# Ledger of designs, part 1: peptides against a protein of PDB entry 5K2M

Every score and structure here is a prediction.

Target 1, 273 residues: chain A of PDB entry 5K2M
Amino acid sequence: MRIGITYTVLRREEMAIKERAGEFGEVVMLHEDDLLFPGNYDLDVVIIRNVSHFKALYTARLFESEGIPTVNSSRLIFEAGDKLFATLRLAGKVPVPEWKAALSEGGALRVPDSLGYPLVSKPVFGSWGRLLAKVNDRDSLEAVLEHRKWMKNPLYGIHYFQEFVEKPGRDIRSYVIGGEFVGAIYRYSNHWITNTARGGKAEPCSDPEVEELSVKAWEAFGEGALAIDIFESEKGLLVNEVNPNMEFKNAARVTGADMAGKLVEYAVEVAKT
Structure headers, positions and changes below count from the first letter of each chain, unless a header shows other numbers.
Peptide ipSAE was made for these designs. It is ipSAE averaged over its two directions, with the distance scale d0 held at 1.0 Angstrom where the peptide's residues are scored. Compare it between designs on one protein only; published cut-offs may not apply.
A fold fails the geometry check if it doesn't show the stated peptide or something in it is severely misdrawn.

## One batch from the design tools (peptide; made by RFdiffusion4, then SolubleMPNN)

Design b1_p8_1_s1 (from b1_p8_1, 4 letters changed)
Fold by OpenDDE base, seed 5:
Structure b1_p8_1_s1 (fold): chain B 273 residues (1-273), chain A 8 residues (1-8)
Amino acid sequence: as target 1 above (273 residues)
Amino acid sequence: MTARTAED
C-alpha cells in the first residue's frame, strides 16, 4: 500500500494523517510544489489535504485521471466545497437554512422579497467565513452587490443567500468519515460567524440528534470525509454547510476521536475498491 | 473582531 498525501502546509492534521498512514503502508508526502501532471505516480490512494478548495479539487481530479482514487474525490470536493451545490444536495435530505440563489444583481435585489431581512450573503466558495455579510437592509444589499460586481472572479457573480440564523453563541462541527460518525464539537464565538481558524473555544458535543443528522448530511453526498456545520436554531438543528477539506486538530484534541486514523482507514478502504 | 470558533 502506497498512500499519497497532498498538502500546502504541514499542519497538525497532516502530521497526524502521515503518522497513521505509516501504519498501513508507505507514505508519500506531496507538497504542492511536487505536483506535476501528467505524472507517473505509484500510489494506491491519495489523501487530499491542499488548503485551497480549487487546488484540492484539481489535484484530486488530476490523480483520478491517472487512475488513482482520492480522499476526498474530485466529485465530493466539487459538490461539498461549493456552498450552493452543497445546499442542493443537503436540502433533499436534511433541514437547511432557507436559501436563495440569484444569477444577476436584479435577481439578487428580489431575494429579500422571499427571505426577508436579515439575510446572509455568502460566496459559493471560500473558507474561514471570508466574504460573509450579514445584510440587514436594502442599502447593505446594494453595497454587497456593488462590491461583488468589481471582484475579478466571475463566481462572485453567483449570488447565494441564506436566512440569518440566530445561534446560541456557538455552532456545531461534526465529522463523518465513510458514513461513520467520528465526533462533534461545539464551537463558541461571540460573533455571528463561528469559524475556527481565529481562536474560538471548542467543547465536545455528545448529542444523538447531531450524530443522526450528521450521518444523514453525509448520505446526501454518499462518500468521503466531511466536516458538517450545524446550527442550533429555534427551528431545531439546521445543516449550514459541509467541508470536504476539514481541519480537525481541535476536535480530535477535545473529543479524543482518532480522526486522522479514521481518515486513513477510509482511504485504505478506497484503495482496495 | 469576528470571533472564529475552533476548527475550519
Scores: peptide ipSAE 0.022, ipTM 0.597, DockQ to the pose 0.067; fails the geometry check
Fold by OpenDDE base, seed 4:
Structure b1_p8_1_s1 (fold): chain B 273 residues (1-273), chain A 8 residues (1-8)
Amino acid sequence: as target 1 above (273 residues)
Amino acid sequence: MTARTAED
C-alpha cells in the first residue's frame, strides 16, 4: 500500500494522518510544489489535504485522471465544498436553514421578500467565515451587492443567502467518515460566526440526535470524510454546511476520537475497491 | 494576527 498525502502546510492534522498512514504502508508526502501533471505517481490512494478548496478539487481530479482514487474524491470536494451545491444535497435529506440563491443583483434584492431580515450573505466558496455578512436591512444588502460587483472572481456574482439562525452562543461540528460517525464538538463563541472566533472553546458533544443527523447529512453525499456544521435553533437542529477538507485537531483532542486513523482506514478501504 | 478558529 502506497498512500499519498497532498498538503499546503503541515498542520497537526497532516502530521497525524502521516503517522497513522505509516501503519498501513508507505507514505508519500506531496507538497503543492511537488504536484506536476501528467505525472508518474505510483500510489494506491491519495489523501487530499490542500488548504485551498480549488487546489484540493483540481488535485483530486488530476490524480483521478491518472487512475488514482482520492479521499476526498473530486466529486465530493466539488459538491460539499461549494456552500450552495452542498445546500442542494442537504436540503433533500436533512433540515437546513432557509436559503435563497440569486444570479443577479435584481434577484438578490428580492431575497428579503422570502427570507426577511436579518439574513446572512455567504460566498459559495471560502473558509474561516470570510465574506460572511449579517444583513440587517436594505442598506446593508445594497452595500454587500455593490461590493460584489467589484470582486474580480465571477463566483462572487453568485448570491447565496440564508436566514439568520439564532444560536445559543455555540454551534456543533461533527465528523462522519465513510458513513461512520466519529465524533462531535461544541464550538463556543461570543460572535454569531462561531467557527472563526478567536479563543473559541471546544467541548465534547455527546448527543444521539446530532449523531443521527450527522450520518443523514453524510448520506446526502454518500462518500468520503466530512465535517458537518450543525446549528441548535428554535426549530431544532439544522445542518448549516459541510467541509470536505476538515480540520479536526481540536475535535480529536477534546473527544479523544481517532479522526486521523479513521480517515486513513477509509483511504485504505478506497484503495482496495 | 489572523483569527485562528478552533476548527475550520
Scores: peptide ipSAE 0.025, ipTM 0.592, DockQ to the pose 0.097; fails the geometry check
Fold by OpenDDE base, seed 1:
Structure b1_p8_1_s1 (fold): chain B 273 residues (1-273), chain A 8 residues (1-8)
Amino acid sequence: as target 1 above (273 residues)
Amino acid sequence: MTARTAED
């Protein structure tokens, strides 16, 4: 078996995936500079680890066009990596924060009539909390919408909003691979956006309700490897978003779970189907 | 300050 691994930067995660993949077969590391299509690749499966959502999506689709399955698939990357499309999947299976989508400024200005204030404005694409805004009032909403008009990417004209969820100074990140719960962590932060990259702690989360909810959230998509962001709210657990291109170095360290091994095992299963 | 989520 020949396992491809596409990457932008060789992180701790890609090193761990490479090491575990070597136990199952021949490993072919493919930097973004090595990717030309059509390419006549001799691979049984490709693990997609490109940092960019769009590069990951197109890379997956290009390998699939040559008959090579990918983990994650281009379908999963597309649906899970768009916050609005992910919400549409999740809302049919699990509790989610209240949300609205608007396709114009005039539509967006009416969102508070339904959700009230404070709101959270999110781009439909992007990672690491980029362009998240807490919108407390009308003046702040108008400012966010005005700034979006000057952004070059047309996708910034898709206005996605959530209710502001009061969290207990933390959120939960869980991992589900091939429908199996692998582990979860608490992410502590003094900011309304929970971020361990800003000095937040990660601690193990051992909650059966989190495990059950995480598996149900994965079942909304029905394939692949997902990181799942869960809020502890006054309404109970809410699935905020999913990530089809997860980092897991802190979660693996804190939980002791072999996340890289589980990802490779799933990729090997996909290669055999 | 763009607050990144931890492992996203």
Scores: peptide ipSAE 0.025, ipTM 0.601, DockQ to the pose 0.096; fails the geometry check
Fold by OpenDDE base, seed 2:
Structure b1_p8_1_s1 (fold): chain B 273 residues (1-273), chain A 8 residues (1-8)
Amino acid sequence: as target 1 above (273 residues)
Amino acid sequence: MTARTAED
């Protein structure tokens, strides 16, 4: 078994994945600078750990084009790593926050007619709560839309909105790998954005409802390793988003779950199919 | 700005 690991930065997660992968076979670390295609990669599977969503997506697709399976697959990275596409998968399987998508400013200006205020503006791509806006009124909506016009990436012209969910000062991040629930954490913050990258603290979450919902959310995609972001709302648990390139250092530390091992085990299974 | 993965 030869296991590739692609990476941008050797983080705690990549170190843990490397270490655990070494128990299953030969490990080939592949920094982004090492990735030239077409290439002659003698690998049975590649674990994708590139920091950039798009680099991860393209790296996965490039290995797949050479007959090498990836964890995650380019399909999963594409479907799960876009907030709107992920919502489309999730909405048919699990409770999600109410959402609207608009393809123009004129469409976006009508979103409050359905969702009301406050609402949340999200880019379809990005992480760590980047470019999330709580939109409290019409003036704020117009400002967000105006700013989006001047952003060079055309994906900023895809307007994704959610209802604003009042959360109990926390959200949940769970992890499902190969359909198995691995663990979950609460992320605490005094800000409406609870992501730990913005100063949130992590604590273990042991809730059977979270476990069941997380597995159902994973089943909406049906493959790979996903982090699942869940809100506690007045309506119950809502699946907000998924992440096909999860960080897990805090979750692993707090829960004691062997997330790196589970990821490697899944990659080894994928290599055998 | 590069679209990065979410930290937990």
Scores: peptide ipSAE 0.020, ipTM 0.539, DockQ to the pose 0.151; fails the geometry check

Design b1_p8_1_s2 (from b1_p8_1, 5 letters changed)
Fold by OpenDDE base, seed 3:
Structure b1_p8_1_s2 (fold): chain B 273 residues (1-273), chain A 8 residues (1-8)
Amino acid sequence: as target 1 above (273 residues)
Amino acid sequence: MSLRTDLP
């Protein structure tokens, strides 16, 4: 068994994945600077750990074009890494926050007629709550739309909105790998964006409803390793988003779950299929 | 290009 690991930065996650992969076979670390295609790669599977969503997507597709399976697959990265495409999958299987998509400014200006205020403006791509806006009124909506006109990336012209969900000063991050629930954490924050990358505290989450919902959310995609963001709302649990490029160092530390081992075990199963 | 510009 020859296991590739593509990476941008050697984080705690990539170090743990490398260590666990060494128990199953030969490990080949591949920095982004080492990747040229077409290439002659002698690998049974590649674990994709590129930081950029688009670099991860293209790296996965390039290995697949050479007959090498990836974890995650380019299909999963594409569908799960876009917030709108992920919502389309999730909405058929699990409760999600109410959402609207508009393809023009004139369409976006009518979103409050259905969602009301406050609402959340999201880019369809991006991490750590980047370019999230809580929109409380018409003036704020017009300002967000005006700024989007001047952004260079045409994907900023895809207007994705959700209802604003009142949260109990926390959210839930769960992990499902190969259809198995691995663990979950609470992420505490005084800000409406509860991401731990912004200084949030993490605590273990042991809730059977979270476990069941997390598995159902993974089944909407049917493959790979996903981190799942869940909100506690007045309407019950809501699946907000999924992440195919999961960070897990805080979750592994807090829960004691072997997330790196579970990811490697799944990659070895994919290589044998 | 900075790694920061590839964060989409």
Scores: peptide ipSAE 0.014, ipTM 0.528, DockQ to the pose 0.223
Fold by OpenDDE base, seed 4:
Structure b1_p8_1_s2 (fold): chain B 273 residues (1-273), chain A 8 residues (1-8)
Amino acid sequence: as target 1 above (273 residues)
Amino acid sequence: MSLRTDLP
């Protein structure tokens, strides 16, 4: 067994994955600078850990073009890594926040007619709450739309909105790998953006409803390893988004779950299929 | 800056 691991930065997650992968076979660490295609790579599977969503997507597709399976697949990275495409999958299986998509400013200006205020503007790609905006009124909506016109990437012209969900000062991050629930945490924040990257605390979440919902959310995609963001709302649990390139160091630390091991075990299973 | 990194 030869296991590739692609990476941008050797984080605690990549170190843990490398260590666990070494128990199953030879490990080939591949920094982004090592990734030239076609490359004739001698690998049974590649674990994709590139930090950039697009780099991860293209890396996965390039290995697949050489007949090498990836965890996650380029399909999963594409569908789960785009907030709108992920919502399209999730909405068919699990409760999600109310959402709208618009392809023009004129369309986006009508979103409040359905969602009301406050609403949340999201880019379809990004992390750490980057370019998330709580839009409280018309003036704020117009400002967000004006700023998007000046953004160079045309994907910023895809307008994705959600209802603003009132949360109890936390959200839930769960992990499902190969259809198995691995663990969950609460992420605490005094800000409406609860992402731990902004100084939030993590605590274990042991809730059977979270486990069941997390598995159902994974089943909307039907493969790979996903981190799942769940909101506790007045309407019950809502699946907000998924991440096909998950960080897990805090969750592993807090829960004691072997997330790196589970990811490697799944990659080894994929290599055998 | 990464295009996508979600911290747990």
Scores: peptide ipSAE 0.013, ipTM 0.527, DockQ to the pose 0.160
Fold by OpenDDE base, seed 5:
Structure b1_p8_1_s2 (fold): chain B 273 residues (1-273), chain A 8 residues (1-8)
Amino acid sequence: as target 1 above (273 residues)
Amino acid sequence: MSLRTDLP
């Protein structure tokens, strides 16, 4: 077994994946600077750990073109890494926050007629709560839309909105790998964005409803390794988003779950199919 | 390219 690991930065996650992959076979670390295509890669599977969503997507697709399977697949990275495309998968299987998509400013200005205020503006791509806006009123909506006009990436012209969900000063992040629930954490923050990347405290989450919902959310995609962000709301549990390029150092530390091992085990299974 | 300028 020859296991490739593509990466941008050797983080704690990539170090843990490398260590566990070494128990199953030969490990080939591939920095982004090492990647040239077409190439003659002698690998049975590649674990995709590029930081950029787009670099991860294209790297996965390039290896797949050489007949080498990837974890995650380019399909999963594409569908799960876009907030709107992920919502389209999730909405048919699990409870999600109310959402609207608009393809123009004139469409976006009508979103409050359905969602009301406050609402959340999201870019369809990006992580760590970048360019998330809590929009409390019409003036704030107009300001967000005005700023989007001047952003150079055409994807900023895709207007994705959710209802604002009142949360109990925390959210949940769960992990599902190959259809198995691996673990979950609470992320505490006084800010409406509860992401631990913004300095939130993490604690273990042991809730059978979270486990069941997390597996159902993974089944909406049907493959790979996903981190799942869940809100506790007045309506019950809501699946907010998924991440096909998961950070897990805090969750692994807090839960004791072997997320790196489970990811490698799944990659070895994918290599054998 | 700087990691800070790449869209994650």
Scores: peptide ipSAE 0.013, ipTM 0.550, DockQ to the pose 0.286
Fold by OpenDDE base, seed 2:
Structure b1_p8_1_s2 (fold): chain B 273 residues (1-273), chain A 8 residues (1-8)
Amino acid sequence: as target 1 above (273 residues)
Amino acid sequence: MSLRTDLP
């Protein structure tokens, strides 16, 4: 078996994936600079680890066009990597934070009529809590909308909002690969953005309700490897978002779960189908 | 390195 691994930066995750993939076959590391298409890639499967959502999406689709399956698939990356599209999948299967989407400023200005204040403005794409805004009032909403007009990417004109969820100083990140729950962590922060990439601590989460909810959230997509972000709220557990290009170094470290091994095992299964 | 690379 020949396993491709596409990457932008050789992180701890990519190193672990490479190491585990070597147990199953020949490993071909493919930096973004190596990716030319069409290409004659002699690969049975490609693990997509490009940092950019869009680069990951296009890389997956390009390999698929050559008959090479990817983990994750371009379909999954597309559906899960967009916060709004992910919400649309999730909302039919699991509890999610109340949300609104607006396609204009005039629409966005009416969002508080449904969600109230405070609310959270999110871009539909992006990682590590980038461009998240807690919007406490009308003036703040107008400011966010004004700034969005001057952002070059037209996707910033897609206005996605959630209710502000009061959290107990933490959130949960779980991992589901091929429909199997692999592990979960608490992410602690004194800031309303709890992402560990912003300096939050991680601790193991051993909660059967989290496990069940995480699997159900994965089933909304029905394939691949997902990190699932869950909020503890007064309404119970809420699935906030999913990530089809997961970081897991902190989760692997604190849980002892072989996230890289499970990802490779799944990729090997995908290669055999 | 700040992986701020999730720019389109």
Scores: peptide ipSAE 0.018, ipTM 0.568, DockQ to the pose 0.240

Design b1_p8_1_s3 (from b1_p8_1, 5 letters changed)
Fold by OpenDDE base, seed 2:
Formats: structure tokens, sequence, C-alpha cells
Structure b1_p8_1_s3 (fold): chain B 273 residues (1-273), chain A 8 residues (1-8)
């Protein structure tokens, strides 16, 4: 078994994945600078750990074009990697926050007629709560839309909105790998964005409802390794988004779950199919 | 480039 690991930065996660992968076979670390295609990669599977969503997507697709399966697949990265596309998958399987998508400013200006205020503006791509805006009123909506016009990436012209969910000062991140629930954490923050990368603290989450919901959310995609973001709302648990390029160092530390091992085990399983 | 919603 030859296991590739693509990466941008050697983080704690990549180190842990490397160490665990070494128990199953030969490990080939592939920094982004090493990735030239087409190439002669003698690999049975590649674990995709590129930081950039788009680099991860293209890297996965490039390996797949050479007959090498990836974890995650380019399909999963694409579908899960976009907040709107992920919502489309999730909405048919699990409770999600109320959402609207608009393809123009004129469409976006009508979103409050359905969702009301406050609402959350999200880019369809991005991470760590970047460019999330709590939109409290019409003036704020107009400001967000105006700013989006001047952003060079055309994907900023895809307007994705959610209802603002009042959370109990925390949200939940769960991890599902190959359909198996691996663990979950609470992320605490005094800010409406509870992401730990923005100073949130992590604590273990042991809730059977979270486990069941997380597996159902994973089943909306049906493959790979996903982190699942869940909100506790007055309506119950809501699946906010999923992440096909998950960080897990704090979750692993807090829960004691062998997330790196589970990821490698899944990759080895994928290599055998 | 920042990866997706970093829980970690």
Amino acid sequence: as target 1 above (273 residues)
Amino acid sequence: MSSRTAED
C-alpha cells in the first residue's frame, strides 16, 4: 500500500495522518510544489490535505484522472465544498437553516421578504467565517451587495443567505468518516461566529441526536470524510454546513478520538475498492 | 488560503 498525502502546510493534522498512514504502508508526502500533472504517481490512494478548497478540488481531480482514488474525492470536495451545493444536498435529508439563493442584486434585495431580518450573508466558498455578515436591515444588505460587486471573483455574485440562528453561545462540529461517526465537539464563543479558528474553545459533545444527525448529513453525500457543523436552535438541531477538508486537531485533542487513524483506515479501504 | 470552516 502506497499512500500519498498532499499538503500546503504541515499542520498537526498532516503530521498525525502521516504517522498513522505509516502503519498501513509506504507514505509519500506531496507538498503543493511537488504536484505536477500529468505525472507518474505510484500511489494506491491520495489523502487530500491542501489548505485551499480549489487546490484540493483540482488536486483530487488530477489524481483521479490518473486512476488514483482520493480521500476526499473531487466530487465530494466540489459538492460539500460549496455552501450552496452542500445545502442542496443536505436540505433533502436533514434539517437546515432556512436559506435563499439569489443570482443578482435585484434578487438578493428580495431575500428579506422571505427570511426577514436579521439574516446571514455567506460567500458560497471560504472558511473560518470569512466574509460572513449578519445583516440586520436594508442598509446593511445594500452595503454587502455593493461590496460584492467590487470583488473580483465572480462567485461573490452568487448570493447565499441563511436565517440568523440564535445559538446558545456555541455550535457543534461533528466528524463522520466513511459513514462512521467519529466524534463531536462544542465550539464556544461570545460572538455569533463560534468557529474555533476565531478564538472559540472546544469541549466534547456526547449527544446521540448529534451522532444520528451527523450520519444522516454524511449520507446526503454518501462518501468520504466530513466535518459537520450543527446549530442548536429553537427548532432543534440544524445542519449548517459540511467540510470536506476538515481540521481536527482540537477535536481529536478534546475527544480523544483517533480522527487521523480513521481517515487513514478509510483511505486504505478506498484504495482496495 | 484558509481551508474551510476550521473547527480547529
Scores: peptide ipSAE 0.032, ipTM 0.576, DockQ to the pose 0.131; fails the geometry check
Fold by OpenDDE base, seed 3:
Structure b1_p8_1_s3 (fold): chain B 273 residues (1-273), chain A 8 residues (1-8)
Amino acid sequence: as target 1 above (273 residues)
Amino acid sequence: MSSRTAED
């Protein structure tokens, strides 16, 4: 068994994955600078750990073109890593926050007629709560739309909106790998964006409803390793988004779950399929 | 105050 690991930066997650992968076979670390295609890679599976969504997507597809399976697959990265495409999968299986998509400014200006205020404006791509806006009124909506016209990437012209969900000062991050629930944490924040890279408290989440909902959310995609963001709302639990390129160092630390081991075990199963 | 919590 030869296990590739692609990466941009050697983080705690990549170190843990490397260590656990060494128990199953030979480990080949591949920095982004080492990746040229077409190439002669002698690998049974590749674990994709590139930081960039698009680099991860293209890396996965390039290895697949050489007949090498990846975790995650390019299909999963594509569908789960786009907030709108992820919503389309999730909405058929689990409760999600109410949402609208518009393809023009004129369409976007009618979104409040359906969702009301406050709204959340989201780019379809990007992590860490980047370019999320709480839109409380018409003036704020017009300002967000005006700024979007001047953004260089054409994907900023895809207008994705969600209802604003009042949260109890926290959200839930769960992990499902190969259809198995691995663990969950509460993420505490005093800001409406509960996103995790800016120094909040994490606590273990032991809730059977979260476990069941997390597995159902994973089943909307039917493969791979996903982090799942869940909101506690007045309507009950809502699946907000999924992440096919998850960080797990704090969840592993807080829960004691072997996230890296579970990811490697799944990659070994994929290699044998 | 940094608005990010645990894992991205």
Scores: peptide ipSAE 0.028, ipTM 0.598, DockQ to the pose 0.070; fails the geometry check
Fold by OpenDDE base, seed 5:
Structure b1_p8_1_s3 (fold): chain B 273 residues (1-273), chain A 8 residues (1-8)
Amino acid sequence: as target 1 above (273 residues)
Amino acid sequence: MSSRTAED
């Protein structure tokens, strides 16, 4: 068994994955600078740990073009890593925040007629709560739309909105790998954007409802390793988004779950199919 | 305080 691990930065997660992968076979660490295609790679599977969503997506697809399966697959990265596409999958399986998509400024200006205020403007791509805006009124909506208009990436012209969900000063991050619930944490923050790269407190989440919902959310995609963001709302649990490029160092530390091991085990299973 | 919790 030869296991590739693609990465941008050697984080605690990548170190843990490398260590566990070494128990199953030969590990080939592949920094982004090492990736040239076509490349004739001698690998049975590649674990995709590129930080950039797009780099991860293209890396996965490039290995797949060489006949090498990836964890996650390019399909999963594409669908799960786009907030709108993820919502389209999730909405048929699990409760999600109310959402609207518009393809023009004129369309976007009508979103409040359906969702009301406050609403959340999200880019369809991006991590770490980047370019999330709580839109409380018309003036704020117009400002967000105006700013988007001048952004160079055309994907910023895809206007994705959610209802604003009032959260109890935390959200839930769960992890499902190969359909198995691995663990969950509460992520505490005093700000409405709960996103862990910015230094919140994590605590274990042991809730059977979270576990069940997390598995159902994973089943909307039907493969891979996903981190799942769940909101505690007045309407109950809502699946906000999923992340096919999960960080898990704090969750692993807090829960004691062998997330790196579970990821490697799943990758080894994928390699054998 | 930024609401950015523990993991992205």
Scores: peptide ipSAE 0.029, ipTM 0.599, DockQ to the pose 0.066; fails the geometry check
Fold by OpenDDE base, seed 1:
Structure b1_p8_1_s3 (fold): chain B 273 residues (1-273), chain A 8 residues (1-8)
Amino acid sequence: as target 1 above (273 residues)
Amino acid sequence: MSSRTAED
């Protein structure tokens, strides 16, 4: 068996995936500079680890066009990596924060009539909490909308909002691979965005309700490897978002779970189907 | 890249 691994930067995760993949077959590391299509790739499966959501999406689709399955698939990357499309999947299976989508400024200005204040404005794409805004009032909403008009990417004209969820100074990140719960962590932060760059710590999360909810959230998509962001709210557990291109170095360290091994095992299963 | 969260 020949396992491809596409990557932008060789991180701890990609090193761990490479090491574990070597136990199952021949490993072919493919930097973004090595990727030309159409190609003549002799691979049984490709693990997608490109940092960019869009590069990951297009890389997966390009390999699939040559008959090579990917982990994650282009379908999963597309649906899970878009916050609005992910919400549409999740809302049918699990509790999610209240949300609204608007396709114009005039529509967006009416969102508080339904959700009230404070709101959270999110781009439909992007990682690491980029362009998240807590919107406390009308003036702040108008400012966010004005700034979006001057952004070059048309996707910034798709306005996605959530209710502001009061969290107990932490959130939960869980991992589900091939429908199996692998592990979860608490992420602590003094900021409403749970961010380790601001002194956040990770601790193991051993909660059967988190495990059950995480598996149900994965079942909304029905394939692949997902990191799942869960909020502890006054309403109970809420699934905020999913990530089809997860980092897991801290979660693996804190939980002791073999996340890289589980990802490779799933990729090997996909290669055999 | 400064990850805003502990994991991505």
Scores: peptide ipSAE 0.028, ipTM 0.596, DockQ to the pose 0.099

